# Ledger of designs, part 200: peptides against a protein of PDB entry 3B8E

Target 1, 230 residues: chain A of PDB entry 3B8E
Amino acid sequence: PFLIFIIANIPLPLGTVTILCIDLGTDMVPAISLAYEQAESDIMKRQPRNPKTDKLVNEQLISMAYGQIGMIQALGGFFTYFVILAENGFLPIHLLGLRVNWDDRWINDVEDSYGQQWTYEQRKIVEFTCHTPFFVTIVVVQWADLVICKTRRNSVFQQGMKNKILIFGLFEETALAAFLSYCPGMGVALRMYPLKPTWWFCAFPYSLLIFVYDEVRKLIIRRRPGGWVE

## One batch from the design tools (peptide; made by RFdiffusion4, then SolubleMPNN)

Design b2_p26_7_s4 (from b2_p26_7, 24 letters changed)
Fold by OpenDDE base, seed 3:
Structure b2_p26_7_s4 (fold): chain B 230 residues (1-230), chain A 26 residues (1-26)
Amino acid sequence: as target 1 above (230 residues)
Amino acid sequence: DLEEAIQRALEKIQELLERFQRALEE
């Protein structure tokens, strides 16, 4: 999200603190999962496979999977961002290069795509209105990841702990999203305004896309075991 | 101060997460 903000020079779609919360939350759950999986593997007295090479391969596979999912999540967030701005009169094409004027406190006559003038305060309200839906979109898309992980044919014991950690992570993210969206004062503290319930549904098409993507990936893996898609 | 408000919010989030963790362990 932040890279597109810099490259396209669009208004900030997501606050820096919220980005950090996503990054920390998304990185912590896999790290904890890997730590528990290593602890369980050590308990089971399996012959130590070369822990450095297997760890590197698993970390690369996890990083690629999370990287791909993260890109789809970001696309979902940006879609929500563009929809909200379009509903407020700012078409995506008009947002390109607008950041400089958007962030200037002394410019109070920034025109939207329909010629309506927006004050600095009004622009910032619209910007902050995008932060919460963007974050919520990412959280809802992450729910699809839980469903995907439940359908993986891992050992029942590994699935049990991974499922608990994943469920915990999703509850944490959902609780965080609810707290940031509806707690009084979050608009001032974190620049996140309260979310209309309708915006939760904007993420569902992307959750479905991730689900379809993973099912297609699983089908390819099943048809071509040992392929590059693993 | 915005930094203090953010820090307080993060602390509240951490407390909430700890409560959820305890609830899941029951």
Scores: peptide ipSAE 0.010, ipTM 0.330, DockQ to the pose 0.256
Fold by OpenDDE base, seed 2:
Structure b2_p26_7_s4 (fold): chain B 230 residues (1-230), chain A 26 residues (1-26)
Amino acid sequence: as target 1 above (230 residues)
Amino acid sequence: DLEEAIQRALEKIQELLERFQRALEE
């Protein structure tokens, strides 16, 4: 998110404090849940053919999977960001290069895509209105990610929701998202304004996309063992 | 006082980020 903010020179889609809350708060319990998850029966049954090559392949696969999932999560967040800004009159094309004028407190006549002028305060309200939905989108997408990351090969339908730690992680992330979204003072402390309940549903298509992507990936791995996707 | 302190801290972070961005553009 921060790299795209720099490269595209768009208004900040996610506050730095919110990023820290994701990195330190939301990712910790999921990571612990994955660490305590029973090793997939297939991983235990496969005698390492070559411990050196198989370890390297596994590390590369894990890094690629996390990189791809992280990219889809970011895309989901940015989609929500662009939808909110578009609803407020700022089309994505108009946001390119707008950051310099957007963040300048002395410019109070920044025009949207429809020629409406926005004061600095109005722009910051819209920006902070994007932070909460972006965060919630990441949390909702992480629900799918946590369910998916349980297994490398087995479908979620085969392993089921047996991990109580995962369920706790999902609950904790949801509770944190609700707290950050609706607790009084979060708009001032974290620049996260209250989220309309409808925005929770904007993330669901992306969580479904990740779920479908992973099931397809796992299906390919099952059908072509030793392919470049593994 | 706490709200003002948080706001000042956020402004400082923003200023730092702007400086980093300017340094990347040079």
Scores: peptide ipSAE 0.017, ipTM 0.307, DockQ to the pose 0.026; fails the geometry check
Fold by OpenDDE base, seed 1:
Structure b2_p26_7_s4 (fold): chain B 230 residues (1-230), chain A 26 residues (1-26)
Amino acid sequence: as target 1 above (230 residues)
Amino acid sequence: DLEEAIQRALEKIQELLERFQRALEE
């Protein structure tokens, strides 16, 4: 998210404090939950023929899978960001290169895509209004990621959600998202203004996309054992 | 009050993070 902010020179979609809340608050418990998840029996039964090379290949595959999921998460967040800004009159194309004027406190007449002028204060309210739903989108997409990461080869539908720690992690992330979104003072303290409950559903298509992607991946792995998708 | 203390702490953290971000942009 921050890289796209720098490259596209758009208004900051996710504040540094919000990023910190994601990295420290939402990712920690899921990571712990995954650490306690029992490795799939098939992964443990594969005696590494060469412990060094097979471990390296598995680590690379895991890193690529997490990297791809992270990209989908970022895309989901940006989608939500662009939808909110578009609803407030800022089309995505108009946001490109707007950062300099957006962040300038002395420019109080930044025009949206419809010619409406926005004061610095108004722009910052809209910006901070985007931080919360971006965060929530990441959390909702992380639900899918956590459920997917429970299994490497088996369908989530086959194994079910037996890990109580995973369920607790999902609950904690949701509770944190709700706290940051609705607790009084978060708008001032964290630049996260209250989110309309309807915006929670904006992330669901991306969550579903991750589920479908992973189920398709797992299906391919099951049909073609030893393929490049492993 | 605990709430005010938390808010002040969060504001201070935010200020530090903003300073850090500005320093990185420079």
Scores: peptide ipSAE 0.021, ipTM 0.339, DockQ to the pose 0.038; fails the geometry check
Fold by OpenDDE base, seed 4:
Structure b2_p26_7_s4 (fold): chain B 230 residues (1-230), chain A 26 residues (1-26)
Amino acid sequence: as target 1 above (230 residues)
Amino acid sequence: DLEEAIQRALEKIQELLERFQRALEE
């Protein structure tokens, strides 16, 4: 998100403090949950054909899959960001290069896509209104990510939700998202204004996309055992 | 200072959550 902010010169979609909250709050507990995940039956039963090469290939494939999931996650956040700005009169194309004027407190007549002028304060309200939905979108996408990471080969439906720590992680990140979204003072402290309940659902298509992606990946692995996708 | 305070608060919350997690495992 920050790289796109710099390269495209768009208004900041996610604050640095909010990013910190994601890193410390939403990523740590899930990571711990994965560390205590029960051994996958297929991983434990499968003897590696070549321990050296197969390990390296598997690590690369896992890293690639997580990288792809991370990209989908970022896209989900940006989608929410662009939708909110569009609802407030700023179309995505108009946001390109707008950052310089957007962040200038002395410019109080920045025009939106419809010719409406926005004061600095009004612009910042809209910007900070985007931070919370972006964060929540990340959390909702992480639900899917965390669930699919439970297994390498087996479908989520086959493995089930047996890890209590995983469930706790999902609860924790959701509670944190709710706290940051609705607690008084978060708008000032974290630049996260209260979220409309409808925006919780904005990320669901991306969560579904991640599930579909992972299930397709796992299906390919199951159909072609010993293939390059493993 | 505020960001550091928030970070410290988040770390404390995380510690509490980890304690709760450990308690649930027991």
Scores: peptide ipSAE 0.015, ipTM 0.327, DockQ to the pose 0.187; fails the geometry check

Design b2_p26_8_s1 (from b2_p26_8, 23 letters changed)
Fold by OpenDDE base, seed 4:
Structure b2_p26_8_s1 (fold): chain B 230 residues (1-230), chain A 26 residues (1-26)
Amino acid sequence: as target 1 above (230 residues)
Amino acid sequence: DFLKRIEEKKKELLEKGLEKLKELLE
């Protein structure tokens, strides 16, 4: 998110504090849970690793947890960000290069895509209104991402949901998201304004899409082992 | 380099967390 903020010069979609909350609060428990997930049938065919020489968490699990999930989370968050700004009169194309004027407190006549002028205070309200939904969207997307990352080749329905730590992680991150979204003072402390309940559902189509896509991908891998899809 | 350092730090924290969990489960 921060890289796109710099490169595209768009208004800040997610604050640094909220990023830290994701990295330290929401991602830790779910990521740890993946290491204790029941092994896939294909992985179980491999010889046991040497605990003295091999890493506790293999590179494959780490790359899935921090690389792939992180990218998907960013995409989900940006989806919600662009939707909210579009509903407030700022189309995605108009946001490109707008950051400089957006963050200038002396400019009180920034125009939206429809010619409406926005004061600095109004712009910051809209910006901070995006932070909470962006964060919540990441959490909602993680529900699907964590489930699909349990397996490389097997369907979620074949592997099952046996990891209690994963389930706990899903509840923990959801509770944290609710706390940050609705606790008084979070708007001042974290620049996260209260979230309308409807925005919790904004990420659901995206979560469903990635879930279906991943299941299809895994189905292809099972039918054509050694293909380029791996 | 910055992103790599973040990922390495996350990896380190994950490994420490797993070690702690392993100790609690043993």
Scores: peptide ipSAE 0.000, ipTM 0.196, DockQ to the pose 0.021
Fold by OpenDDE base, seed 1:
Structure b2_p26_8_s1 (fold): chain B 230 residues (1-230), chain A 26 residues (1-26)
Amino acid sequence: as target 1 above (230 residues)
Amino acid sequence: DFLKRIEEKKKELLEKGLEKLKELLE
């Protein structure tokens, strides 16, 4: 998210406090849950080859999985960010390069895509309004990602939901998201304004699409082992 | 192979982003 902020020069989608809440609050338990996930049935059936090469392959696979999760989460968050800003009159194309004027407190006439002028205070309210939905979107996407990442090649339905720690992690991150979104004073203390319940559902179609995409991908990998998809 | 290529590109983008961040912090 921060890299896209710098590259695209868009208004900051996540505050520092929100980033800390993601890194320390929502990612730890899910990461632990993945570590305790049962090895994929096809991996477990492989005779231990050379311990050094197998460790390297496993470390690379884990690194790739976590890296992909982070990218998918960021995409989901940015989707919600762009939707909220678009509803407030800022189309995605208009946000490109807007950061400099957006963050300047002396410019009180920044125009949206429809010619409406926004004061600095109004812009910051809209910016902070994006923080909570972005955070919640990350949590909702994590639900799908955690389920998807249980297996590399097998369907989620084939592997099953045996990991109790994963289930606990899903509840914990959801409870944290609810607390940060609805607890009084969070808007002032953490710059996370209360979230309308409808925004919880904003990420659901995206999560579903990712789930379907990953299942299709896994199906292709199973049908064509060693194909171009790997 | 496609997933490996995506991961490699991600790494390259991350490295470029970190370099740009360093430039902004200087």
Scores: peptide ipSAE 0.017, ipTM 0.243, DockQ to the pose 0.021; fails the geometry check
Fold by OpenDDE base, seed 5:
Structure b2_p26_8_s1 (fold): chain B 230 residues (1-230), chain A 26 residues (1-26)
Amino acid sequence: as target 1 above (230 residues)
Amino acid sequence: DFLKRIEEKKKELLEKGLEKLKELLE
């Protein structure tokens, strides 16, 4: 997200506080839950593996978890960001290069895509309005990430939701997202303004995409063991 | 104050990154 912010020179889609909430608040319990699930699945279900092949599998899992999933999360967040700004009069094309004028407190006549002039304060309200739904989008996408990472090769439908820590992590991150989104004073304290409940659903297509992608990948691995998809 | 400093440093890094990108595009 930060790289796109630099390259496209768009208004900041994700605030520092939001990043901290993701890194420290929402990712910690899920990461612990995943570590326990991996330990349980590897120790309890598999015979002693070859240490060389296990390292390779772990590197591939890490690459998928941080690379591909992270990209889909970012895409989901940016989609929500662009939708909110478009609803407020700023079309995606108009946002390109706008950051310089957007962040200038002395410019109070920045025009949107429809010729409406926005003061600095109004622009910052809209920007901060994007931070919360971006965060919520990440949380909703993380639901799918946590569910898919629960299994290495088996379908989620085969393994089921047996990990209580994972379930707790899903509820915890959702509760945190709801708290940060709707608790009075969060707009002033954290620059996270309340969002309409409908914005929670904006991430669902991306969560579904991740789920489908992982199930297809696992299906391919099961059908073609040792293939290039591993 | 710490968050403000981080935001300022992010802004500085962003400006430097944009300048380098402009130099690469020119």
Scores: peptide ipSAE 0.000, ipTM 0.213, DockQ to the pose 0.020
Fold by OpenDDE base, seed 3:
Structure b2_p26_8_s1 (fold): chain B 230 residues (1-230), chain A 26 residues (1-26)
Amino acid sequence: as target 1 above (230 residues)
Amino acid sequence: DFLKRIEEKKKELLEKGLEKLKELLE
């Protein structure tokens, strides 16, 4: 999300706090899961696989999977962002390069795609209105990741604790999303304005896309074991 | 190498985000 913000020079789609919550939540759960998997593998006295090469391959596979999922999550968030801005009169094409004027406190006559002038305060309200649904979209898409992880049959016993930690992480993210979205004062403190419940449903198509993507990936792996998709 | 670069960029972005969060909380 932040890379597209820099490259496209668009208004900030996601607040710094929400970025941190996503990055910390998304990175901590895998790190903890890997730490537990290492501890369990050491307990089971399996012959020492070359710990450097097998760790590197597993870390690469995990980083690829999370990287791809993260890109789809970002696309879902950006879709929600563009929909909200379009509903407020800013078409996606008009947002390109607008950041400089958007963030200027002295420019109070920034025109939308329909010629309506927006004050700095009005623009910031619309920007902050995008932060919450972007974050919520990512959280809802992460629910699909949980379902995907549960459907991986091969290592149910080794994934048992990982699944609990992942479930706990997703519940924490959901609780955090609800807290940031509906707690009074969060709009002032964290620039997270209250979200209409309808915006939670805007993320479901992307969750479905991730689910379909992973099922297709699993089907390819099953048909070609040892292929480049692993 | 590409994955390492992505992870390094993510770490850099996280660190920058944390710095900005500290600036917002101060």
Scores: peptide ipSAE 0.000, ipTM 0.214, DockQ to the pose 0.037

Design b2_p26_8_s2 (from b2_p26_8, 22 letters changed)
Fold by OpenDDE base, seed 4:
Structure b2_p26_8_s2 (fold): chain B 230 residues (1-230), chain A 26 residues (1-26)
Amino acid sequence: as target 1 above (230 residues)
Amino acid sequence: DFLERIKKLKEELEELGLKALAEALA
């Protein structure tokens, strides 16, 4: 998120504290859950046909899959960010290059896409209003990521939700997101203003996209063993 | 403990004048 903030010079989409919450909270428990994931029965039973090439291919595919999922997560977050700003009068095109004026506390007449002038305080309220939904979007998308990561080849429907640690991770992320979104004082302390419940659903299409992507990937792997997707 | 740790880290970053960095890392 910060890369696009720097490159596009847009208002900050996600607060530092929120990023820290993602890195330390939402990623740590899932990583632990994956470490304790029971090996997929298919992985345990399948001897590598070629230990050297199959390991390298598998590592590359895992890296590629995680990279692609990460990109989808980022896109989901930015989509939510742009939607919120657009609803508040700032169209995406107008946000490009706006950071300098946006962050200048002495400029109190920044115009939105419709000619409305925004004070520094008003702009910061809108900015901080975006932080929470962005974070929540990432968390909701991570639900899908966590669920699909438990399997390499089998469908989620075949493997099921047997990992209690993974389930705990999902609840922990959700609880953290709810706490940061609705606990009094979080707007001041963490620059995360309260989130309307409707914004929890804005990430669902992206979660679905991740699920579809992974299921298609796994389906290809199952149908074409030894293919380039393996 | 996690929230306290984040708050403490935020305070440390603010004390180090890394507000801009903290904001950028945000």
Scores: peptide ipSAE 0.007, ipTM 0.263, DockQ to the pose 0.057; fails the geometry check
Fold by OpenDDE base, seed 2:
Structure b2_p26_8_s2 (fold): chain B 230 residues (1-230), chain A 26 residues (1-26)
Amino acid sequence: as target 1 above (230 residues)
Amino acid sequence: DFLERIKKLKEELEELGLKALAEALA
């Protein structure tokens, strides 16, 4: 998020504190839950791999966990961000390069895509309004991400949802998201303004997409073992 | 090495985030 913020010079999509809440607050319990996940049956039955050719920690698994998933989450968050700003009159193209004027407190006549002038305070309100939905979007996408990460090759339907700790983690993330979104004072303390319930559903298409994509990917892996899609 | 690079990138992004936030709130 911050790379895009700096490169594109767009208004800040996600606050630093919110990122810390994701990294330390929401990801911790699910990560622990995955450590207690039942091993994939086919992995446990595999013959010992050659340590010179096959690393115990698959680079592909690391890339998926720390790279691909993070990118998909960020895309979901940015989608929500751009939707909110567009609904408030700022089209994505108009946001490019706008940061300098956006963050200048002495400029109180920043125009949106429709010629409406925005004061500094108004701009900051809409910016901070994006923080909570971005965070919630990440949480909702994480629901699907955590589910698909339970297995490398097996379908979620085959492996099942037997890990009660994971289920608890999903509820904990949701509860935290609700707390941060609706608890009084969070807007001031964390720059997370209250979220309309409709924004919880904004991430659902992304969650569904990644879920379907991963199931298809796993299906292909099962049909074509050792393929590049693994 | 890959994990270390990711961690370093994350730290850099967090630092940039703090700076960007400070600039945004100034």
Scores: peptide ipSAE 0.000, ipTM 0.273, DockQ to the pose 0.037; fails the geometry check
Fold by OpenDDE base, seed 3:
Structure b2_p26_8_s2 (fold): chain B 230 residues (1-230), chain A 26 residues (1-26)
Amino acid sequence: as target 1 above (230 residues)
Amino acid sequence: DFLERIKKLKEELEELGLKALAEALA
């Protein structure tokens, strides 16, 4: 999200503090939970890890978390961002290169796609209105991410939800999202304005997409062991 | 190679976030 902000010079879609909340508040507990996950059935037949050469986190899990899944998360967040800005009069094409004028507090007549002038304060309100739903979108997508990352080859339906720490992590990140979204003062303190409850459901298609994608991937792995998809 | 690059970029962003927080708290 932040990279696209810099590259495209669009208004900031996700605040720095919100990014920190994702990394430290929502990702740490889930990451720790994976260390306590029950071994997959195929892992039980493997030799013990060599602590001198092997990483604690499997290369595949890293690739999923930082690669494919991360891209889908970003797409979901940006979709929400563009929808909110479009509803407020800023079409996606108009946002390109707008950051310079957007962030200038001395310019109080920035025009939207329909010729409406926006003061600095008004622009910041709509910007901060995007932060919360972007964050919530990431959290909802992370639900699917955590569930799929607990296994390498087995379906979630085969492995099951046995890790209490992982379940705790899901509740923790959801509670944090709710707190940051609805607690009074978060708009001033963290630049996260309250979100309509209906926006929580806007991220569900993306979570489902990740879930289906991973189940299909794992199905292919099971049918073709040793393939490039692993 | 592509996945490794994305991984490194995410790590860099996390570090930048931590620095920004530190600066905000100072």
Scores: peptide ipSAE 0.000, ipTM 0.256, DockQ to the pose 0.033
Fold by OpenDDE base, seed 5:
Structure b2_p26_8_s2 (fold): chain B 230 residues (1-230), chain A 26 residues (1-26)
Amino acid sequence: as target 1 above (230 residues)
Amino acid sequence: DFLERIKKLKEELEELGLKALAEALA
């Protein structure tokens, strides 16, 4: 996500607090939850692993988890970011190269896509308004990520939602998102301004996309065991 | 090794993000 910020020189889409909350709230809890996950039904039925050829986690699984799914997650966050800025008059194409002028406190006449001038304070308000929705988008997408990480090849419908730690993780990250989004003073203290409740739904298509993607992947694995998607 | 590379990249991005935010808030 941050690579796009650097390459495109757009206003900062993700704050430090949001980054920390992702690391601690959305990445750590899932990792812990996986340690307490019930054995996958197919794993229990599988023959003993060949120690010379079989790895616990293969490169293909890592590539999908940190590559493809991660890209969809990032796209979800940036989609929310661009929608917010577009609603405030900054179309995506206009944001390219704008960061230098955007961050200059002495420039108070930065024009949007419609010729409206924005003061430094106004620009920072809209920038910080993006941070919270971006984080919330990540949390909502992480719901799907957590669920799909329960299994390697079985459908979520076959494995079920039996991991209490996973459920707790979903609750914790959601509660954290709600706290950061709506607690008074977060805008001043953490540069995370409150968002409309409707923004929680902005990420749902991407969450669904990840879920569908993983179910299709797992379906392919079940039909073609040992394939490159495993 | 791959996981370590991803972790390192993440850390670098976080550091860059912190710097960019610090500059933006200065």
Scores: peptide ipSAE 0.000, ipTM 0.264, DockQ to the pose 0.039

